# Designs tried in a protein design run: peptides against a protein of PDB entry 4CIC. Part 63

Target 1, 148 residues: chain A of PDB entry 4CIC
Amino acid sequence: KVSTKGHYGVQAMFDLAQHFGEGPVSLKSIAERQGLSEPYLEQLIAVLRKAGLVKSVRGAQGGYILAREPRDIKVGDIIRVLEGPIAPVESVSQDDPEHSLKFDFSVTKSVWEKVKKSIEEVLDSITLADMLKDAEEAQMAQGYMYYI
Target 2, 147 residues: chain B of PDB entry 4CIC
Amino acid sequence: KVSTKGHYGVQAMFDLAQHFGEGPVSLKSIAERQGLSEPYLEQLIAVLRKAGLVKSVRGAQGGYILAREPRDIKVGDIIRVLEGPIAPVESVSQDDPEHSLKFDFSVTKSVWEKVKKSIEEVLDSITLADMLKDAEEAQMAQGYMYY

## One batch from the design tools (peptide; made by RFdiffusion4, then SolubleMPNN)

Design b2_p15_4_s1 (from b2_p15_4, 8 letters changed)
Fold by OpenDDE base, seed 5:
Structure b2_p15_4_s1 (fold): chain B 148 residues (1-148), chain C 147 residues (1-147), chain A 15 residues (1-15)
Amino acid sequence: as target 1 above (148 residues)
Amino acid sequence: as target 2 above (147 residues)
Amino acid sequence: GVTSGSALTLADGPL
């Protein structure tokens, strides 16, 4: 499972992408649209800001903006910032060198590395711009369904 | 992360694959080789047995065997049995229909569905026979490093 | 306590 943190982080970043170019978005407005608690969102945004994915704008019309264009932010970038390296298996503590020497451990590890690589490739293939496009296409498709 | 349950389940099933055709393997021997607690392995094997991936053999030489050939058991089969459906995100409760109607929810869901599909494709592309082959190749490669 | 079976998690988050 993507953690709740990763999931909501992608939602919050997508909300910021939808408003990209419109100026700063308040945390309150993101929280309301995405169904997130404002305190939880504040923690997510703090991490995303520290990682340079989000910028804070100060003032009466202050809030948050994407630090980069939606096309320059991969879903994988968001997940790595929030959750760290994509780890398909909990690191069975690399600290037990005796377990690392068992041949069986090597083969099972290679399975999880294949899974990791596949997840990384998917998440790195999807940008916030791709998500925006998918959103526009789905909104257009819904609009056509009401005209038939 | 694959859960500890999924991880150790794959290890236990791989151990049974390595001994496939040699007869029943004791839980104790699997536990010792794989570095698992025997009580934990017993719980895993009970689930795997109930799912028809493992058979119990009774008697003095009793133990467990794979219920199918290693080529007929995917890593994905093991994971689905132990962990259920591959869910990249916790099901934000499908039970809140109001959240399902938000367009933003649909797009984010599609991302996780792409991830799910990718994981499933990988796990369903790897059999216990593939793992056995990879093990043999790596053992041969290590053997050549000593000559 | 329903031990929600930890499906494949993408990251270190609680299963």
Scores: peptide ipSAE 0.142, ipTM 0.815, DockQ to the pose 0.384; fails the geometry check
Fold by OpenDDE base, seed 1:
Structure b2_p15_4_s1 (fold): chain B 148 residues (1-148), chain C 147 residues (1-147), chain A 15 residues (1-15)
Amino acid sequence: as target 1 above (148 residues)
Amino acid sequence: as target 2 above (147 residues)
Amino acid sequence: GVTSGSALTLADGPL
């Protein structure tokens, strides 16, 4: 599962993508639109900013913007920043040295590596620009359904 | 992350696949080979048996066998039995009705559905027979590196 | 409550 952190991080980044080119967006406005607590969003934005995905703008019209164009930010980049490396299995903490039966079952590991690779390929294939396009197409489809 | 339950479930099923056609395998022997606690393995096997992936054989040479051939058991089948449906996002428990802001962000949901689909496709493309083949190929490759 | 054991998490949560 993408953690709540990853999920809301993608939502917050998508909100910033929808406002890209319109100037800085306040955390309050993002929180209101995305249904997030403002303190939680502040923590997410701090991490995303440190990773260079978001920029802070200062002043009366201050807030946040994407640090790059929506096409230059992959969903995989957001997830890696918020959650770290995509790991399909919990690393059994090496903390019990005695029962570390060295059955490095290379075969079961290979299954999880295939899963990891597939997830990475999907998340790295989706940009914030792709998400914007999907949103526009969905809005158009809804608009057509209200006129029928 | 595949839960420890899913991970060890796949290991236990793979162990049974390696012994498929050799007769019943004791839980003790699976636990020893897979580095699992026998009580934990017993819980996993109980679930897998209830789902019809494993059969119990009774008697002095009793134990467990795969209920189907290794080619007829997908990794996805094992994971679904042990963990339920593959869900790439925690269902935010609908328990807080007030902050259920109806931003059914169809777009973010679509991202997670794409991830889900990709995981399902991978796990449903791998059988226990494929894992057996990969193990044999790995053993042969190791054998060739020692010469 | 059926703990909907949803399998796959990318983060430190259970996938």
Scores: peptide ipSAE 0.065, ipTM 0.790, DockQ to the pose 0.363; fails the geometry check
Fold by OpenDDE base, seed 4:
Structure b2_p15_4_s1 (fold): chain B 148 residues (1-148), chain C 147 residues (1-147), chain A 15 residues (1-15)
Amino acid sequence: as target 1 above (148 residues)
Amino acid sequence: as target 2 above (147 residues)
Amino acid sequence: GVTSGSALTLADGPL
């Protein structure tokens, strides 16, 4: 599962991509469009800004913009910033000494490494520009379905 | 993340695959080899048995066996039994009425569906027989490094 | 404090 943090982070970044080139977007407007709480979005944007994916603009029309073009931001970049490295298995905490015989059987570990690699390949193959294109195609398809 | 339940379930099923054809294995012996608590393993085995992946054998040499051959059990089958459908995103519970405008923008949903499909393809491509083969190859490679 | 990075969890196992 993508955490709620990763999920909403991708939504917020996609909202910023839809407004790329139009100037700064307020957190309030993103929150309203994406159905997010403004305080939760503030936490996400703080992390994304620190990672250099988002820029803050100051002033009366202040807000946030993408720090890079939509084509230069992968979904994998957003997920790694918000969730850290893609770990397909919980690192069983070292702290249970009785279960310390983590025979991470190299074989079971290899299964999870294959899953990890597959997730990374998918997430690194999708940019915010690809998502914008998919949105435009979906909107055109809906438009045609109302005219038939 | 695969839950601890999914992770340990795959380990327990792999242990049963290593003993496939040798007869029933005790939960105690699986727990000892896999570093699992016996009560936790009992819960996992109960679910796996109900799903028809494991059979219980009764008697003095009672225990558990795989219900199917290792080649007929995918890692994906084990994960679906223990964790349910592979959901790459938490189903945000329907119960927060203020956040009810889940504009699941079809586009963000499509990203997670692509991730889901990719995970399913990987997990459904790996059988317990493939894992046995990988274990044998790893053991041979270690044996050659000592000569 | 190792911030438990919320890695992609396939199932909500109860913590």
Scores: peptide ipSAE 0.126, ipTM 0.813, DockQ to the pose 0.126; fails the geometry check
Fold by OpenDDE base, seed 2:
Structure b2_p15_4_s1 (fold): chain B 148 residues (1-148), chain C 147 residues (1-147), chain A 15 residues (1-15)
Amino acid sequence: as target 1 above (148 residues)
Amino acid sequence: as target 2 above (147 residues)
Amino acid sequence: GVTSGSALTLADGPL
C-alpha cells in the first residue's frame, strides 16, 4: 500500500496543480476539496514545502502554490519526499553477518529490487501534468455522456 | 514494503525449491537455513499449505515439499497467498459518498492502479525456477572469483 | 521508534 501520507500527499499536490497559475490556495480550501483534515494537510504541506515542491505565499490572499510547474513534478518526487526511498522490503539489516546464507538472501533481495525499480519507473513516468490531462479527458468523457 | 510475511514466505518457498526433488524438508531445517523462527515458519507454511503451494509429507522422514514444480510457482502466487491482493493504496474507504470530488479520486486511483499492475507484472514474471537459476549463476560467479 | 519510511507496502498495513 502507498501510505495514507503518500496517497493524501498526491491528492493535495494534484489539487495545487489544478489551481496552478490561479495564485495561492488556502489549506482550508484544499482540505475541503480533497476531503482531508486540515491538521493532517498542514503536516503534509510542511514536508512538501521543506522539500521545495510547494511554496508558501504570505498575505491576505496567502496560501500555497506548487514550487514548480506540474510537468516538472513527478508522482515519484512526491512519494520520495513523503515516504522516503521506495523500499519494497525493510532493509533486513545487513548487519547480521552470521547469517551464512548470503546467497539466498541475495536472490530474494534481487526480486524486491526488481519490484522497487518497477514502482519507481511507474511513479517517475507520471507527472502532475499527466494527471491534469487525464482529469480533463475524463471530464470531457463525462460531459459527453450527459449529452446523450 | 513487502510485509515480513511476504518476504519470509518467499524465502521459505525458495528454500523448498532448492530442495525440490530431494524429498521432504523439515521446518527446523528451513528455519535454520533461512534464519527464521520455527514458530513463525509454521504459520507461513500453514497458509502456503492451505493454498496448495506446499504439501506436508508424513512419516519419520516427513516434512514439506513444493506442491508444484518451481517453474509453476510465481513469486506473485506466493505474495497473493500470504498478503492477499496487491493493493498499492489502502482502499481509502470508498464509503464516504459525500466526497463530491469523484473526479480527483478517479485520477489518483488510476495512478495507484498503474503501480499495482506494474508490481503484479513483475511478481508474475518471476518463478521459483528463475530464482534457482539466478542463484546458480551467482554461485558460479562467486566460484570463479575464488580461483 | 519504527522509522516510518516505508512508502509502498505490498500488504494492507503500513510497514
Scores: peptide ipSAE 0.149, ipTM 0.817, DockQ to the pose 0.150; fails the geometry check

Design b2_p15_4_s2 (from b2_p15_4, 8 letters changed)
Fold by OpenDDE base, seed 2:
Structure b2_p15_4_s2 (fold): chain B 148 residues (1-148), chain C 147 residues (1-147), chain A 15 residues (1-15)
Amino acid sequence: as target 1 above (148 residues)
Amino acid sequence: as target 2 above (147 residues)
Amino acid sequence: GVTDGSALTLADGPL
């Protein structure tokens, strides 16, 4: 499972992508559109800002913007910032030397590394721009269904 | 992350694959080789047995065997039995109607469905027979480094 | 306890 943090982080970043070029978006407006609590969103945005994916704009029309164009932000970048490295298995702490005789059967580790690589490839293949395009295509398809 | 249950379940099934055709393996011997507690392994094996991936053999030489050949058991089959359906996101409980206005932006859901499909494809592409082959190849490669 | 922000789990359980 993507953690609630990763899930809502991608939603918040996608909301900022939908408003990219329109100027700063308030946390309140993101929270309202995405059905998030403002305090929870503040924590997510603080992490994303520290990682350089989001910029804070000060002033009466202050808020947040994407720090990069939507095409230059992968879903994988957002997940790595919020959740850290994609680890399909808990890194069996190398540090427990008594459990170090857990024959980390190189074969079972290889299975999880293949899963990791597959997840990384998918998440790194999807940008916020791809998500915007998919949203536009879905909205057009819905619009056509209302005219039939 | 694969849960501890999924991880150790794959290890236990791989141990049974390594002994496939040699007869029943005791839970004690699996636990010793895999560094698992017997009580934890009993819980895993009970689930795997109920799902028809493992058979119990009774008697003085009793124990467990794979219910199918190693080539007929995917890693995905083991994970689905132990963990259920691969869910990349928590199914935001459809049941909280006040949170029902969570615009499950079809787009964000589509991202997670792509991740799900990719994980399923990987886990369904790997059999216990593939894992046995990889282990044999690794053992041969180590043997050649000692000469 | 620092809940190790364990990212993508395959199962419903806490990582």
Scores: peptide ipSAE 0.135, ipTM 0.817, DockQ to the pose 0.145; fails the geometry check
Fold by OpenDDE base, seed 3:
Order: C-alpha cells, then structure tokens, then sequence
Structure b2_p15_4_s2 (fold): chain B 148 residues (1-148), chain C 147 residues (1-147), chain A 15 residues (1-15)
C-alpha cells in the first residue's frame, strides 16, 4: 500500500495543482476539500516545502502554491519526497553477515527489482498536469451524463 | 513493501521448485537453506498447502512438494495466496458516508489502479520456472567468472 | 537507523 502519507500527499499536491495560477491556497481550504486534518496537512506541507515542491506565501491572502508548474512535478517526485525510495520489499538488512548471500537471494531480489522498476516507471510517467487533464476529461464525461 | 510473509513465501516456493521432481523436502531443510525459522515456515506452508500450491507427503522421507509444475505457478499466485489482493493504497474505508466521493478521489484512485495493474502484470509474468531458468543462467555466468 | 519507510506495502496487513 502507498502509505496514507503518500496518498494524502498526492491529494494535497493535486489540490494545489487545481488552483495553480489562482494564487496561494490556505491549508484550511485544502484540508476541507481533501477531508484531511489541518495538523496532518501541516506536517505533509512542511516536508513538501523543504523538498522545494511547495512554496509558502505570507500575508492576509497567504498560503501555499506549487513551487513548479504541474507538468514539472511527477507523482514519483511526490512519493519519493514523502516516503523515500520505492522499495517493494523491506531491505533484508544487508548487515547480517551470517546470512551468506545465497544464490537464491539474487533470484528473488531480481523479482522485487522488476516490481520496483515497474512502479517507478508508472509513477514517473504521471505528472500533476496529466492528473489535471484526467480530471477535466472525467468532469466533461460526467457533465455529458447529466445532459443525456 | 511486499510483506516479509510474501518475500519469504516466494523464497520457500522457489526452494521447492529447485527440488521439483526429486521428491519431498523437509521444512527443516527449507528453513536452513532460506535462513527462516522453522515455526515461521510452518505457518507459510500451511497457507500455501490450503491454497493447493503445496502438497504434504507423509512418511520417513516425508515433507513438502509443489502441487503443480513450476511453470504453472506464478509469483502473483503466491503473493495473492499469502497477502491477498494486491492493493497499492489502503482502501480508504468506503464506509465513511460523509466523505463524499469528490472528483479528486477518482483521479488519485486512477493513479493507484495504474500502479496495481503494473505490479500484477509483472508478478503474473514471472513463473517459478522462469526463476529456475534465471538461477541456472546466473550460476553458469558465475562459473565462467571463476575460469 | 534509517527507518526504511518504503511507501508501497503490497500486502493488506492482517485485519
């Protein structure tokens, strides 16, 4: 499972992408739209800001904006910032010297490396701009279902 | 992460594949080769047996065998048996009626569905026979580095 | 100890 942290981080970044170019969005408004607690969102935004994916704007109309255009932020970038490297298996601690790297370990490792690569390719192929486009297409499709 | 359960389950099934056709393998011998505790392996094998991936053989030379040929067991079959359906995200409890399925939920869900599909395709493309072949090729390559 | 917080657990943890 993508951690709740990664999932909600992508939701929060997508919310900021939907408001990109409209100015800063308050944490309260993101929390209300995404169904998140404001304190939890503050922790996510702090990490995303430190990584340079989000900027803080000060003032009465203060809040947060994307630090880059939606096309320049991959889902994979968000996940790596919030959760670290994509690891399909817990790294069996390389540091147990007594478990000789038996040949069997290399073959099973190759399976998980293939899974890792596949996940990375998917997450790096999706930008916030792609998500915005998918949202517009789905909204148009839903609008057509109400008019038919 | 594939759980430790899924990881060790694939290792145990691969060990049984390496001995396929040689007769039953003891849990002790699998545990020693794979660096697993025997009690932990007993729990894994019980699940795999119930799912019909492994058979128990009784007697003095008793133990476990694959219930099917290595080519007829996908890594995805092992993972689904041990871990259940591959879920990239915790199912946000569908049961909170107050969180109206906002449009944003559908788009983020589609990302995780793409990840799920990609993982399933990879795990369903790899059989225990493919793993045996990869092991033989790697052993041959290692043998050539020593000459 | 780097908590290897790998994001993607494939298994539903036991309910």
Amino acid sequence: as target 1 above (148 residues)
Amino acid sequence: as target 2 above (147 residues)
Amino acid sequence: GVTDGSALTLADGPL
Scores: peptide ipSAE 0.119, ipTM 0.808, DockQ to the pose 0.124; fails the geometry check
Fold by OpenDDE base, seed 5:
Formats: structure tokens, C-alpha cells, sequence
Structure b2_p15_4_s2 (fold): chain B 148 residues (1-148), chain C 147 residues (1-147), chain A 15 residues (1-15)
């Protein structure tokens, strides 16, 4: 499972992508649109800001913007910032060297490494720009269904 | 993360695959080889047995065997039995219909569905027979490094 | 009791 943190982090970053070029967005407005608690969103935005994915804009219309264009932010970048390295298993503590020497451990590890690589490839193949395009296409498709 | 349950379930099933055709394996011997607690392994084996992936053999040499050949058991089958459907996110409770109607929810959901599909494809592409082969190849490679 | 099957989490973070 993507943690709730990763899930809501992607939602918040997608909301900022939808408003990219329109100026700073308030945390309150993101929270209302995405159905997030404002305190939880503040914690997410703090991490995303520290990682350089989001910028804080000061002033009367202050808020947050994407620090890069939507095309230059992968879903994988957001997940790695919020959750760390994609690990398909809890790190069986590498600290027990006796477990590491069992041949069976190596084979099972290779299964999880394949899963990791597959997840990374998917998440690194999707940008916020791709998500914006998918959103626009789905809105158009819904609009056409009301005109039939 | 694969849960500890899924991880150890795959290890236990792989141990049973390594002994496939040799007869029943005791839970104690699996636990010792795989570094698992016997009580935890008993819980895993109970679920795997109920799902028809493992059989209990009774007798003086009683224990467990794979219920199917290693080639007929995917890693995905083991994970689905132990953990249920692969869900890349905690199901944001489908019970809030208001959240389901937000367009943004649909796009983010599609990302997680792509991740789900990718995980399923990988786990369904790996059988216990593939794992046995990978094990044999790795043992041979280590053997050649000592010669 | 719905056993919350802890499905595959993507990250090292504690749930």
C-alpha cells in the first residue's frame, strides 16, 4: 500500500499542478478541494518544500506553487520524498548477517527486488503533466456523455 | 511493503517447494531453515492449507506438502491468499460516495491501479518453480566461484 | 472482524 502520506501527497501535488501558472495556492483551498485536513497537509507540504518540489510564496496572495513544471515532477519523485526509497518489503533488518547468508533469503529477496523495480518504473513513468492530461481527457469524455 | 505475513509466507512456500517430492516436511524443520517462529509459521500454514496451496499429511512422518506442483503456484497466488487482493493504497473507504465523485480522485486512483496491475503482473509471472531454478543457478554460480 | 489485510506498502515508513 502507498501510505496515506504518499496518497495524499500525490493528491496535493496534483492540485498544485492543476493551478500551475495561476499563482500561489493556499493550503486551505488545497485541503478543501482534496478532502484533506489542513494540519495534515501542512506536514506534507513542509516535507515537499524541503525536498524542493514545492515553493512557498509570501505576500497577500501567499501560498504554495510547484517548484518545477508538472512535466518535471514524476509520481515516483513525490513518493520517494514522502516515504523514502520504495521498499516492497519491510527491510528485514540487514543487521542480522546470519539471515543474509541463507541461500533461500537471496531468492526471496530477488522476488521483492523485481516488485520494487516494477513499481519504480511505473511511478517514474507518470508525471504530474500526464495526470493533468488524463484529467482533461476524462473531463472531456464526461462532457460528451451529457451532450448525447 | 509486502507484509511480514506475505514475505514469510513466500519463504515457507519456497521451502516446501525445495522439498517437493521428498514427502512431508515438519513445521519445525521449515521454521529452523527459514528463521521463522514455529507458532507464526503454524498460522501461515493454516491459511495456506485452507486456501488449498498446502496439504497436511498425517502419520509418523507427518507434516506439510505443496498441494500443487511448484510450477502451478505463483507468488501472486501466495500473496493473494495471505494478504488478500493487492491494493497499492489502503482502500480509501469506497463508502464515501462524495469523495468518489471528485475528478481528481479518479486520476489519482488510476495511478494506483497502474501500480496494482504492475505488481500483479510481476507476482503472477513468478512461480515457485522459477524460484527453484533461480536458487539452483545461484548455487551453481557460487560453486564455480570456489573452483 | 474484517482482518485488515495489510497489502503491499510502497515505502519503508512505519504505517
Amino acid sequence: as target 1 above (148 residues)
Amino acid sequence: as target 2 above (147 residues)
Amino acid sequence: GVTDGSALTLADGPL
Scores: peptide ipSAE 0.128, ipTM 0.814, DockQ to the pose 0.431; fails the geometry check
Fold by OpenDDE base, seed 4:
Structure b2_p15_4_s2 (fold): chain B 148 residues (1-148), chain C 147 residues (1-147), chain A 15 residues (1-15)
Amino acid sequence: as target 1 above (148 residues)
Amino acid sequence: as target 2 above (147 residues)
Amino acid sequence: GVTDGSALTLADGPL
């Protein structure tokens, strides 16, 4: 499962992508559109800003913008920033010495490495620009369903 | 992340696959080989048994066996039994009505559905028999490094 | 110790 943090982080980044080129967007407006709490969004945006995916604009019309074009931001980039490295299994903390004979059988580890690689390939194949295109296509399809 | 439950469940099922055809294996012996607590393994085996992936044998030489051949058990089958449906995102429980305007934008949901499908394809492409083969190949490769 | 809250959790492990 993508954590709630990763999920909402992608959602917030997608909202910023929809407004890319229109100027800075307020956290309040993102929170309202995405159904997020403003305090939670503030924490997400702080992390994304520190990673250089988001920029803050100051002033009366201040807010946030994408730091790069939507085509230059992968979903994988957002997830790695918010959640760290994609780990298919919890690294069982080395700290329990009695359970430390985790023979992570090379074979079981290989299964999880295959899962990891597959997830990385998917997430790195999807940009915010691809998501924008999918949204436009979905909106057109809905528009046609109301005319039939 | 695969939960600790899913991880150790695959490990325990793989141990049973390594002994497939040799008769029933005791929980104690699985726990010792896999570095698992016996009480934790008992809980895993109870779930796997209820799902029909494992059988219990009674008697003095009692224990557990795979209910099917290793080739007929996918890693995906084990994970679905132990963890439920592969969900790439936590289903934020519908229960918070104030947060209920989760416009799960069709697009964001589509991203997670693509991730889900990719995970399912990988886990459903790997059987316990494939894992046995990989173990044999790894053991042969180690044997050749000592010569 | 930095809790390496690594990303994709397939199951509801209790946080």
Scores: peptide ipSAE 0.118, ipTM 0.811, DockQ to the pose 0.133; fails the geometry check

Design b2_p15_4_s3 (from b2_p15_4, 8 letters changed)
Fold by OpenDDE base, seed 4:
Structure b2_p15_4_s3 (fold): chain B 148 residues (1-148), chain C 147 residues (1-147), chain A 15 residues (1-15)
Amino acid sequence: as target 1 above (148 residues)
Amino acid sequence: as target 2 above (147 residues)
Amino acid sequence: GVTDGEALTLADGPL
């Protein structure tokens, strides 16, 4: 499962993509639109800013903007920043050193590497620009349903 | 990440696949080979048995066997039994009813559905028989490095 | 060194 952090991070980045070119967006406005707590969003934005995906603008009309165009930000880039490397298995915490026979079961590891690769390929194939396009198409489809 | 439960469940099922046709395997022997605690393995096997992936054999030479042939058990079947539906996102627990605006953000949901589908396709494409074959190929490759 | 990268989790952990 993409963590709550990854999920909300993608939502927040998508909100910034929807406002790309309109100037800086306040965290309050993102939080309200995305149903997020402002303090939680501050933590996400701090990580995303440090990674160079978001820029802060100072002043009375300050806030946040995407640091790159929506087409230059993959969903995979956001997830890697928030969650680190996409790994399909929890590193079994070395909590029990006596019975943690790291059975480096090469075959099970191969299964998880296949899953990892598949997730990476999907997430790296989707940009924020692709998400914007999908949103526009969905709005058009809804608009047509109200006119029929 | 596949949970520790899913990970070890696949290992335990693979151990049973390696012994398929040889008769019942004791939980102790699986635990020793897979580096698992026997009590933890008992919990996994109980779930797998209830789902009909494993059968228990009673008696002095009792233990567990696969309920189906290795080719008829997908990795996806094991994961779904142990972890439930493959969901790429945590269901945000409805813990805060006041601020849980289920912004049914259709677009982000579509991203996660694409990830889900991709994971399902991979896990449903791999059987325990495929894993057995991969293990045999790996052993052969190691054998050739020593000659 | 395998860095402890927090990874995508299928269960109740962060994927």
Scores: peptide ipSAE 0.038, ipTM 0.792, DockQ to the pose 0.122; fails the geometry check
Fold by OpenDDE base, seed 2:
Structure b2_p15_4_s3 (fold): chain B 148 residues (1-148), chain C 147 residues (1-147), chain A 15 residues (1-15)
Amino acid sequence: as target 1 above (148 residues)
Amino acid sequence: as target 2 above (147 residues)
Amino acid sequence: GVTDGEALTLADGPL
């Protein structure tokens, strides 16, 4: 599972990508479009801002913008900021040195490292620009289904 | 994260794979080797047995064995039995039809479906036989570092 | 009814 935090963080970043170049977007408008509570979105945006993925704009038309172009933000960057490092298994505390557990632990650990690498490769291969393109293609496909 | 249940389930199944063909292994001996509580292992083995991955053997030398050869059991099979389907995001209930949420939901859903597929492909590519081979290779490599 | 398939928990958090 991507946590609710990771999931909604990607949705909020995608909303900001859809409005990239149009100026600052209010938290209220993002929350309404994405079905999020404004207080929950404030917590997400605070983390994303601290990580330098989002900028705050002050003024009468104040709000938030992406700090980088959509092509320069990977889904993996968003997830790492919100969730930390992708860890496929809890690191069982290394602390008990004596038991034969070391070897069986090494083989099972290798399985989870393969899973980690595969997830990282997928999430690092998808940008917000790729998501924008997929959205445009899906809108066009729906438009064509109404004309046939 | 694979849950503790999935992680320890794979360890217990790997222990049974290491003893495959040697006869039944007691839950106590698996628990001792894998650092598991025997009651916790009993719960895992009950699920794995019900799914047909493990067999119970009765008698004075009773215990558990793999129900199939190690090459015929994928890590993905063990995880699906213990955790259910790999779902990279909780399915937000489809029930609220009115909001424009459908489209943004579709693109983000596609990202998580790609992650799901990637995890499934990895877990379905690794058998208990592959894990046995990796163990043997690692033991040989350690043995050569001592000479 | 969406079957409550227990999702593969990746980290201590729900995957």
Scores: peptide ipSAE 0.038, ipTM 0.794, DockQ to the pose 0.228; fails the geometry check
Fold by OpenDDE base, seed 5:
Structure b2_p15_4_s3 (fold): chain B 148 residues (1-148), chain C 147 residues (1-147), chain A 15 residues (1-15)
Amino acid sequence: as target 1 above (148 residues)
Amino acid sequence: as target 2 above (147 residues)
Amino acid sequence: GVTDGEALTLADGPL
């Protein structure tokens, strides 16, 4: 399960992508459109800003913008910023060297590393631009269903 | 992150696979080899047994065995039994039809469905027999480094 | 009782 943090972080970044080029978006407007609490969104945006994925714009029309074009932001970049490295298992603390010697740990670890790699490949294959395109295609498809 | 339950479930099933054909293995011996608490392993084995992945053998030499051959048990089967369906996101309750967010929810949902499918494909591509083979190959490779 | 299987999470939670 993508954490609530990762899920809402991708939603917030996608909202900013939908408004890319229109100027700064208020946290309030993102929160309303994404069904997020504003305080929770503030925490997400603070992390995303520190990582250089989001910029704050100052002034009366201030708010947030994507720091890069939607095509230059992968879903994997957002997840890594919010959640850290995709760890397929909680790192059973490497700190007990006596437990590390069991051969079984190597094989089971390799399974989880395969899962990790697969998730990373998927998340790194999807940009915010791909998500925008998917949204436009889905909107057009719905529009056609109302004209039939 | 695979849950502790999924992780230890795969370890316990792999231990049973390593002993497949040797007869029943005690929970104590699995717990000792896998570094698991015996009470926690009892809970895992109870679920795995109910799902038909493990069989209990009765008697003085009683214990547990795989219910199927290692080649017929996927890692994905173990995970689905222990954790249920691989859900890439907690299902934000579909129960609020009024949130106009249907479209944004559709696109973000599609991302997580892609992740789900990818995880399922990986976990369904790995059997306990594949894990046994990987263990044997790794053991041979270590043996060659000492020569 | 549906045993709530902890489904896979990408974060510090179970994947």
Scores: peptide ipSAE 0.071, ipTM 0.803, DockQ to the pose 0.359; fails the geometry check
Fold by OpenDDE base, seed 3:
Structure b2_p15_4_s3 (fold): chain B 148 residues (1-148), chain C 147 residues (1-147), chain A 15 residues (1-15)
Amino acid sequence: as target 1 above (148 residues)
Amino acid sequence: as target 2 above (147 residues)
Amino acid sequence: GVTDGEALTLADGPL
């Protein structure tokens, strides 16, 4: 599973993408739209800001904006910032030398590397711009269902 | 991440595949080869047996065998048995109606469904027979590096 | 602890 952190991070970044070009969005407004606690969102935004995916704007109309255009932010970039490198298997902590997985099961490792690569390829193939397009298409499809 | 349960389950099933046709393998011998505790392996094997992926053989030469040929067992079958359905996102518990993800973010859901599908396709494309072949090829490659 | 049948997670958290 993508952690709740990764999931909500993608939602928050997508919310900022939907408002891209409209100016800074308040954390309060993002939290309200995403059903997040403002303190939790503040922690997510702090990480995303440190990674250079979002910018803080100061002032009465202050808040957050995307630091790059939606087309220049992959879902994979967001996930790597929030969760770190995609690991297909729990790293059995190297710290117990006696229970060190001494069997370099190259074959089982290869299975998980294939899974990792597939996840990375998917997440790196989707930008916030692609998500915006998908949202517009979905909204149009719903709009057509209300007119029929 | 594949849980430690899924990871060790695939390792235990692969160990049984390596001994397929040689007769029943003891839990002790699997545990020793895989670096697992025998009690932990016993729990894994109980689940795998209930799912019909392994059979118990009784007697002095008793133990476990694969219930099907290695070619008829996908990695995806093992993972689904041990971990259940592959879920790309934590199910935010439906139980808090106030924090219910009311936004049916169909778009974010679609991202995770794409991830799920890609994982399923990979895991369902790999059989225990494919893993056996990869192990043989790796052993041959190591043998050639020693010459 | 017997962690229940928790689905493939991308992160180090208990499922």
Scores: peptide ipSAE 0.036, ipTM 0.789, DockQ to the pose 0.404; fails the geometry check

